# Peptides against a protein of PDB entry 3JWR, part 218

Target 1, 323 residues: chain A of PDB entry 3JWR
Amino acid sequence: TRELQSLAAAVVPSAQTLKITDFSFSDFELSDLETALCTIRMFTDLNLVQNFQMKHEVLCRWILSVKKNYRKNVAYHNWRHAFNTAQCMFAALKAGKIQNKLTDLEILALLIAALSHDLDHRGVNNSYIQRSEHPLAQLYCHSIMEHHHFDQCLMILNSPGNQILSGLSIEEYKTTLKIIKQAILATDLALYIKRRGEFFELIRKNQFNLEDPHQKELFLAMLMTACDLSAITKPWPIQQRIAELVATEFFDQGDRERKELNIEPTDLMNREKKNKIPSMQVGFIDAICLQLYEALTHVSEDCFPLLDGCRKNRQKWQALAEQ
Target 2, 298 residues: chain A of PDB entry 3JWR as posed
Amino acid sequence: TRELQSLAAAVVPSAQTLKITDFSFSDFELSDLETALCTIRMFTDLNLVQNFQMKHEVLCRWILSVKKNYRKNVAYHNWRHAFNTAQCMFAALKAGKIQNKLTDLEILALLIAALSHDLDHRGVNNSYIQRSEHPLAQLYCHSIMEHHHFDQCLMILNSPGNQILSGLSIEEYKTTLKIIKQAILATDLALYIKRRGEFFELIRKNQFNLEDPHQKELFLAMLMTACDLSAITKPWPIQQRIAELVATEFWEQGDQVGFIDFVCTQLYEALTHVSEDCFPLLDGCRKNRQKWQALAEQ

## One batch from the design tools (peptide; made by RFdiffusion4, then SolubleMPNN)

Design b2_p16_8_s2 (from b2_p16_8, 7 letters changed)
Fold by OpenDDE base, seed 3:
Parts: C-alpha cells; sequence; structure tokens
Structure b2_p16_8_s2 (fold): chain B 323 residues (1-323), chain A 16 residues (1-16)
C-alpha cells in the first residue's frame, strides 16, 4: 500500500525529537503516520528490532495492521489510546528506568501488548457484552473483551507479512505470547482490583522482589494498568481533553444500554449526569489511580512524574467539583 | 465516589 511504502521509506526521528520519553507526551498534534514513526522508534530504542532481528518492512506492516484493527468510530478506545498506552510504557521503561529491571522478552511483550490491548474495541465494557448476550460472552466467562483483544493480537502476529516475532526461537516465542496474553488480560480493571492488594502489600512490607517469578508477573500486570490509565497523569489541558473522550464513550454506552437493553445506565455512563464528571474523576483517582502510581514510584522513583501528574489532576478535578 | 463505586461493582460483578 502507499501508506506502507511511505512509512517504510520515512526517516524515523529520534526519541528526543519525538518527545516519546516524556511522561507529559501528547499525540494530539500527530498524524497517523507520525504515530507509526513514533512506534518504530519505540521498538528501535528498546533494542527490540536488533535483538529479535525484525525486518523493517514487516514491523511497518505490523504497526499499520494493528492501527487498522482499531475502530475509528469509538471515541476513546481507538488507535490513539493504544498508542498513548505504548508511549507511556516506553517512557516508563526509559525515563522511568524500568527497562533495567526487565528482560528483553518482557519488554517486547509489554510493548506489543500495550499496542494491542484494545484491538477491535467496540466502545462498550464487559458488562455490556454480557448483558447484550453477545457471542463473545459465550466463549469467555471472564475478561471477555480482553480475550478478544488477545485473539486479535495473535491473528495479526500470525498474518503474512506481519510476523514481527519470526526471529524468535520457539521457546522465546512461547514465552513472549504468554506474557502478551497476561498483559492484555491484566488491563481488565476487575483483575486489577482483585490483584492490586497483593502488590501494595508487598511494597508496604518492603518485600517486593522482581526476581520472584510471581511478583514479576504481578508487576507486569500493574505496569500495564498504570500505562493504560496514564491519561489521568497528563498535564491538565491534555487530561481534560482525554476525559471528554472517555465520557463521550461512556455516555454512548449508556445511551445504548437505555435503548438496546432497556436499562438505566450508571451515573458514570449517564449523559444526563455530565455535571458529575469532576466529582467522578476525583473518585476514580482515589479509588483506582493514586495507590497504583504511588506503588510504581516505590519500585522506581523515576516514575514520580506519573504520580505527580495524578495528584495535580486530582486537585484540578476537586476544584471543579466544588464550583 | 458513589458513581465510581457503582461502576466498579458492575465491573466486578461482570467478572464473577
Amino acid sequence: as target 1 above (323 residues)
Amino acid sequence: MDAVKEFLEEILEADE
């Protein structure tokens, strides 16, 4: 395709030029091509291209395939969300110094997972999928959409000309897929809620050890969530804009719940309760975000900008809630 | 907090 040719022939700017190591990064001004270039740079600067002998054209095709398999009519859970998740992962690995704590396979898996974690997202959550009796709800009992996202990820990875993992040994391939699956599944907030207590307790007791395989897996899950939710950490103008996208998608779901399922949506998904967004954001930060970024900062102090951003945005939302 | 709590409960129920 012309798009592939353009991408493959383009000079990839440095990470510094692209500012993809910044926790304050915004994609708003970037074209789709530029997001793809950023993605190439992430793979390159993490030494994934070299270490796993990725062909440039194959990587380009894979990136474009991943992008293509996000829906354009979904307000938030689209390619830009996946891209921003991956960028946060990259920033956490580089600027946050997490790279030195992980294996190359783990890094590879996390980056692929971040880009792929919401493939073919439909703008509705697992609860809606279950209540609508969607065919996917018959295949999976838990984390329905996350299983679907992984299936889509696997499909793309195995598609002709998209096999970025072809340079891996059989064992490396198996390991990578396992980690990708776990990482994508970890983006189910239900799983986060269930597991976060163990992580926080390990941190609190100063017993956290990445050399323990179970704790490593737990950390990777928490890191995925931290990147997935990283919009809450962004500079205030960026945060506000992203919050509007999230609200739009949630309200769209609520509208569908009312129309298609004949149920009253929760306040979070109720368009009529738009005025509650500031207070809901405070609640979201307190219930889900703050402790996670605190714990992550304890693992690596260089991740502090995420925590600081979250705290600052909490203050801003609180101020709006009081108006 | 109530709206977020309700949302979280819904997510957790869907995972049961």
Scores: peptide ipSAE 0.366, ipTM 0.898, DockQ to the pose 0.873
Fold by OpenDDE base, seed 5:
Structure b2_p16_8_s2 (fold): chain B 323 residues (1-323), chain A 16 residues (1-16)
Amino acid sequence: as target 1 above (323 residues)
Amino acid sequence: MDAVKEFLEEILEADE
């Protein structure tokens, strides 16, 4: 395609030029092409292209395929969300120095998972899918959408000309797919809620050890969530804009719940409760975000900008809630 | 905070 030709022929700027190592990164000013260039740089600077012998054209095609399989009519869970998740992962690996704690296969899997974790997202949560008796709800009992996202990821990885993992051995391939699946499934917030207590307790007791395979898996799950939720850590103008996108998507779901399911939406998804957004954001930060970024910062102090950003945004939301 | 709790409960119920 013309798009592929343009991407494959383009000069890929440095990570410094693209500012993709910054925790304060924003994609708002970037074109789709520039987001793809950023993604190439992430793979390159993480040594994934070299270590796994990726062909440049294949990587370009894969990126474009992933981007194409996000819906444009979804306010938040679109390509830009996936891209920002991956950028946060890249920043955490590089600037946060988590790269030194992980294997190349784990890094490969996490980056693929971050980009793929919401493929074909429909702008509704698992509760809606279940309550609407969607066909996907018949295929999966738990983490319905996350299983679908992984299926989409696998489909793309196996598509002709998109096989970025062709340089891996059979064992490396199996390992990578396992980690990708686990990482995508970990983005189910329900699973995060269920598992985070174990992680926090290990940190609190100073018993956390990445050499333990179970704890490694747990950490990768927590890291995925930290990147997935990283909008809450961004500079206030960016945070506020993203919060509006999230609210838009939630309100769209609430509207559909009224129309299609004849139910009253929860306050979070109720357009009529827009005035509660600031207080709800404070509640979300307190209930979900703060402890995660505190724990992550304990694992790697260089991740402090995420925690600091979260704290600053809590203050901003609290100030709005008091007006 | 109540709205967030309600939302989280809904998410957890969907995972049951």
Scores: peptide ipSAE 0.378, ipTM 0.903, DockQ to the pose 0.880
Fold by OpenDDE base, seed 1:
Structure b2_p16_8_s2 (fold): chain B 323 residues (1-323), chain A 16 residues (1-16)
Amino acid sequence: as target 1 above (323 residues)
Amino acid sequence: MDAVKEFLEEILEADE
């Protein structure tokens, strides 16, 4: 395609030029082509292209395929969300110094997972899928959408001309797929809520050890969630804009719940309760976000900008909630 | 806080 030709022939700017190492990164001004260029740079600077012998054209095609399999009519869970998740992962690995704590296969898996974790998202949560008796709800009992996202990821990885993992040994391939699956599934907030207590307790007791395979898996799950939720850490203007996108998508679901399921939506998904967004954001930060970024900062102090951003945004939302 | 609690409960119920 013309798009592939343009991407494959383009000079890829440095990570410094693209500012993709910054935790404060914004994609608002970037074209789709520029987001793809950023993605190439992430793979290159993490040494994934070299270490796993990726062909440039194959990587370009894969990136474009991933982007194509996000829906354009979804307000938040689209390519830009996946891209920002991956960028946060890149920043956490580089600026946050987590790269030095992980294997190349783990890094490869995390980056692929971050880009792929919401593939073909429909703008509705697992609860809606279950209550609407969607065909996917018959295939999977738990983490319905996340299983679907992984299936989409696997489909793309196995598609002709998209096989970025072809340079891996059989064992490396199996390991990578296992980690990708675990990482995508970990983005189900239900699983995060269930597992985070173990992680926080390990940190609190100073017993956290990445050499333990179980704790490694747990850490990768927490890191994925930290990147997935990273919009809450962004500079205030960016945070506000992303919160509007999230609210739009939630309200769209709420409207569908009324129309299609004949139910009243929860406050988060109720368009009529838009005035509660600031207080709900404070609640979200307190219940889900703060402790995660605190724990992550204990693992790597260089991740502090995520925690600091989260705290600053909490203050901003609290100020709005008091008006 | 209540809205977030309801949201979390909904997420957890969907995973059961």
Scores: peptide ipSAE 0.386, ipTM 0.903, DockQ to the pose 0.913
Fold by OpenDDE base, seed 4:
Structure b2_p16_8_s2 (fold): chain B 323 residues (1-323), chain A 16 residues (1-16)
Amino acid sequence: as target 1 above (323 residues)
Amino acid sequence: MDAVKEFLEEILEADE
């Protein structure tokens, strides 16, 4: 395609020029082509292209395929969300110095997972999918959408000309796919809520050890969630804009719940409760976000900007809630 | 935090 030709021929700017190492990064001003260029730079600077012998054209095609398989009519869970998740992962790995704590296969898997974790998202959560008796709910009982996202990821990875993992051994390939699957499934917030206590307790007791395979898996899951939720850490103007996108999508779901399911939506998805967004954001930060970024910062102090951003945004939301 | 609690309960129920 012309798009592929343009991408493959383009000079990829440095990470410094693209500012993709910054936790404060925003994609708002970037074109789709520029987001693809950023993604290439992430793979390159993480040494993934070199270490796994990726062909440039194949990587370009894969990126474009991933982007194409996000829906444009979804307010938040689209390519830009996936891209921002991956950028946060890149920043956490580089600026947050988590790269030094992980294997190349884990890094490869996390980056692929971050980009792929919401593939073909439909703008509704698992609860809606179940209650609507969607065909996907017949295939999967738990983490319905996340299983679907992984299926889409696998489909793309196996598509002709998109096989960015072709340079891996059979064992490396299996390991990578396992980690990708676990990482995508970990983005189910329900699973995060169920598992986070174990992680926090390990941190609290100073017993956290990445050399333990189970704890490594747990950490990768927490890191994925931290990147997935990273909008809450962004500078206030960026945070506000993203919060509007999230609210739009949630309210759209709530409207559909009323219309299609005859169900009163939860306050978080209720358009009539729009005035409660600031207080709900404070509640979300307190209940879900703060402890995660505190724990992550404990693992790597260089991730502090995420925690600091979250705290600053809590203050801003609290100020709005008091009006 | 009631709205967040309700939301969390909903997503947890969906995972059961």
Scores: peptide ipSAE 0.385, ipTM 0.906, DockQ to the pose 0.880

Design b2_p16_8_s3 (from b2_p16_8, 8 letters changed)
Fold by OpenDDE base, seed 1:
Structure b2_p16_8_s3 (fold): chain B 323 residues (1-323), chain A 16 residues (1-16)
Amino acid sequence: as target 1 above (323 residues)
Amino acid sequence: MDAVLEFLKELLEADE
């Protein structure tokens, strides 16, 4: 395609020029082509292209395929969300110095998972899918959408001309797919809530050890969630804009719940409750975000900008909630 | 806080 030709022939700017190592990164001013260039740079600077012998054209095609399999009519869970998740992962690996704590296969899997974790998202949550009796709800009993996202990821990885993992051994391939699956499934907040207590307790007791395979898996799950939720850490103007996108998508779901399911939506998804957004954001930060970024900062102090951003945004939302 | 807790409850119920 013309798009592939343009991407494959383009000079890829440095990570410094693209600012993709910054935790404060914003994609608002970037074209789709520029987001793809950023993605290439992430793979290159993490040594994934060299270490796993990726062909440039194949990587370009894969990136464009991933982007194409996000829906354009979804307000938040689109390519830009996936791209920002991957950028946060890149920043955490580089600026946050987590790269040195992980294997190359783990890094490869995390980056692929971050880009792929919401593939074909429909702008509705698992509860809606279940209550609407969608065909996907018959295939999976839990983490319905996350299983679907992984299936989409696997489909793309195995599509002709998109096989970025073709340079891996059989064992490396199996390991990578296992980690990708685990990482995508970990983005289900329900699973995060179930598992985070173990992680926090290990940190609190100073018993956290990445050499333990179970604890490694747990850490990768927590890191994925930290990147997935990283919008909450962004500079305030960026945070506000993203919160508007999230609210738009939730309100769209609420409207569908009324129309299609004949139910009143929760306050979070109720368009008429827009005035509660600030207080709900404070609650979300306190219940979900703060402890995660605190724990991540204990693993790597260089991740502090995520925690600091989260704290600053909590203060901003609290101030709005008090008006 | 209540709205967030309700959301979390809904998430957990969807996994059962």
Scores: peptide ipSAE 0.036, ipTM 0.753, DockQ to the pose 0.901
Fold by OpenDDE base, seed 5:
Structure b2_p16_8_s3 (fold): chain B 323 residues (1-323), chain A 16 residues (1-16)
Amino acid sequence: as target 1 above (323 residues)
Amino acid sequence: MDAVLEFLKELLEADE
């Protein structure tokens, strides 16, 4: 395609030029082409292209395929969300120095997972899928959408001309797919809530050890969630804009719940309760975000900008809630 | 997302 030709022929700017190592990164000013270039740079600077012998054209095609399989009519859970998740992962690995704690296969899997974790998202949550009796709800009992996202990821990875993992041994391939699946499934916040207590307790007791395979898996799950939720850590103007996108998507679901399911939406998804957004954001930060970024900062102090950003945004939301 | 919504609901109800 013309798009592939353009991407494959383009000079890829440095990570410094693209600012993709910054925790304060924003994609708002970037074109789709520039987001793809950023993604190439992430793979390159993480040594994934070299270590796994990726062909440049294949990587370009894969990136474009992933981007294409996000819906444009979804306000938040689109390519830009996936891209920002991956960028946060890249920043955490590089600037946060988590790269030194992980294997190349784990890094490969996490980056693929971050980009793929919401593939074909429909702008509705698992509860809506269940209540609407969607065919996907018959295939999976739990983490319905996350299973679907992984299925889409696997489909793309196995598509002709998109096989970025062709340089891996059979064992490396199996390991990578396992980690990708676990990472995508970990983005189900229900699973996060279920598992985070173990992680926090290990940290609290100073018993956390990445050399333990179970704890490694747990950490990768927490890291995925931290990147997935990283919008809450962004500079306030960016945070506000992203919060508006999230609210738009939630309100769209609420409208559909009224129309299609004849139910009253929850406050979070009720556009009539827009005035509660600031207080809900404070609650979300307190209940979900703060402890995670505190724990991540404990694992790597260089991740502090994420925690600091979260704290600053809590203050901003609290101030709005008091008006 | 569902669990978050439940948590948020509980928090909002507790504050009322």
Scores: peptide ipSAE 0.030, ipTM 0.708, DockQ to the pose 0.088
Fold by OpenDDE base, seed 3:
Structure b2_p16_8_s3 (fold): chain B 323 residues (1-323), chain A 16 residues (1-16)
Amino acid sequence: as target 1 above (323 residues)
Amino acid sequence: MDAVLEFLKELLEADE
């Protein structure tokens, strides 16, 4: 395609030029092509292209395939969300110095997972999928959409001309897929809530050890969530704009719940309760975000900008809630 | 806070 040719022939700017090492990064001004270039840079600077002998054209095709398999009519859970998740992962690995704590396979898996974690997202949560009796709800009881996202990820990885993992040994391939699956599934907030206590306790007790395979897996899950939710850490103007996208998608779901399921939506998804957004954001930060970024910062102090951003945004949302 | 908690509860219930 013309798009592939353009991407494959383009000079990829440095990470510094693209500012993709910044926790304050915004994609708002970037074209789709530029987001793809950023993605190439992430793979390159993490040494994934070299270490796993990725062909440039194959990587380009894969990126475009991933992008294509996000829906354009979904307000938030689209390619830009996946891209921002991956950028946060990249920033956490580089600027946050987490790269030094992980294997190359883990890094590869996390980056693929970040880009792929919401593939073919429909703009509705697992509860809606279940209540609507969607066919996917018959296949999976838990983390329905996350299983679907992984299935889509696997489909793309195995598609002709998209096989970015072809340079891996069989064992490396298996390991990578395992980690990708775990990482994508970890983006289910229900699973996060279930598992976070163990992580926080390990941190609190100063018993956290990445050399332990179980703790490593737990950390990768927490890191995925931290990147997935990283919009809450962004500079206030960016945070507000992203929050509007999230609200739009949630309200769209609520509207569908009324129309299609004949149910009253929760406040979070109720368009008539827009005035509750600030207080809900404070609640979300307190219940979900703060402890996670505190714990992450404890693992790597260089991740502090995420925590700081989250705290600052809490203050801003609180001020709006008092208005 | 309550709305977020309700949402979280819903997520948990959907996965039960």
Scores: peptide ipSAE 0.031, ipTM 0.729, DockQ to the pose 0.893
Fold by OpenDDE base, seed 2:
Structure b2_p16_8_s3 (fold): chain B 323 residues (1-323), chain A 16 residues (1-16)
Amino acid sequence: as target 1 above (323 residues)
Amino acid sequence: MDAVLEFLKELLEADE
């Protein structure tokens, strides 16, 4: 395609030029081409292209395929969300120094997972999928959408001309896919809620050890969630804009719940309750976000900007909630 | 009930 030709022929700017190492990064002003260039730079600077012998054209095609398999009519869970998740992962790995604690296969898996974790998202949550008796609910009992996202990821990875993992040994390939699956499934916030206590307790007791395979898996799950939720850490103008996108998508679901399921939506998804957004954001930060970024910062102090951003945004939302 | 708490409950119920 013309898009592929343009991408493959383009000079990829440095990470410094693209600012993709910054935790404060925003994609708002970037074209789709620029987001793809950023993605190439992430793979390159993490040494993934070299270490796993990725062909440039194949990587370009894969990136475009991933982008294409996000829906444009979904307000938040689209390519830009996946891209921002991956960028946060990149920043956490580089600026946050997490790369020094992980294997190349883990890094490869995390980056692929971050880009792929919401593939073909429909703008509705697992609860809606279950209640609507969607065909996907017949395929999976738990983490319905996340299983679907992984299936989409696997489909793309196995598609002709998109096989960025072709340079891996059979064992490396199996390991990578296992980690990708676990990482994508970990983005189900229900699983995060179930598992985070173990992680926080290990941190609190100073018993956290990445050399333990179980703890490694747990950490990768927490890191994925931290990147997935990273919009909450962004500078206030960016945070506000992303919050609007999230609210739009949630309200769209709420509207569908009324129309299609004949139920009253929860306040979070109720368009009529938009005045509660600031207080709900404070609650979300307190219940879900703060402790995660605190724990992540304990693993690597260089991740502090995420925690700091989250705290600053809590203050901003609290101020709005008090009006 | 707090909206976030309700959201969390729905998440957990969907995972059961």
Scores: peptide ipSAE 0.294, ipTM 0.878, DockQ to the pose 0.754

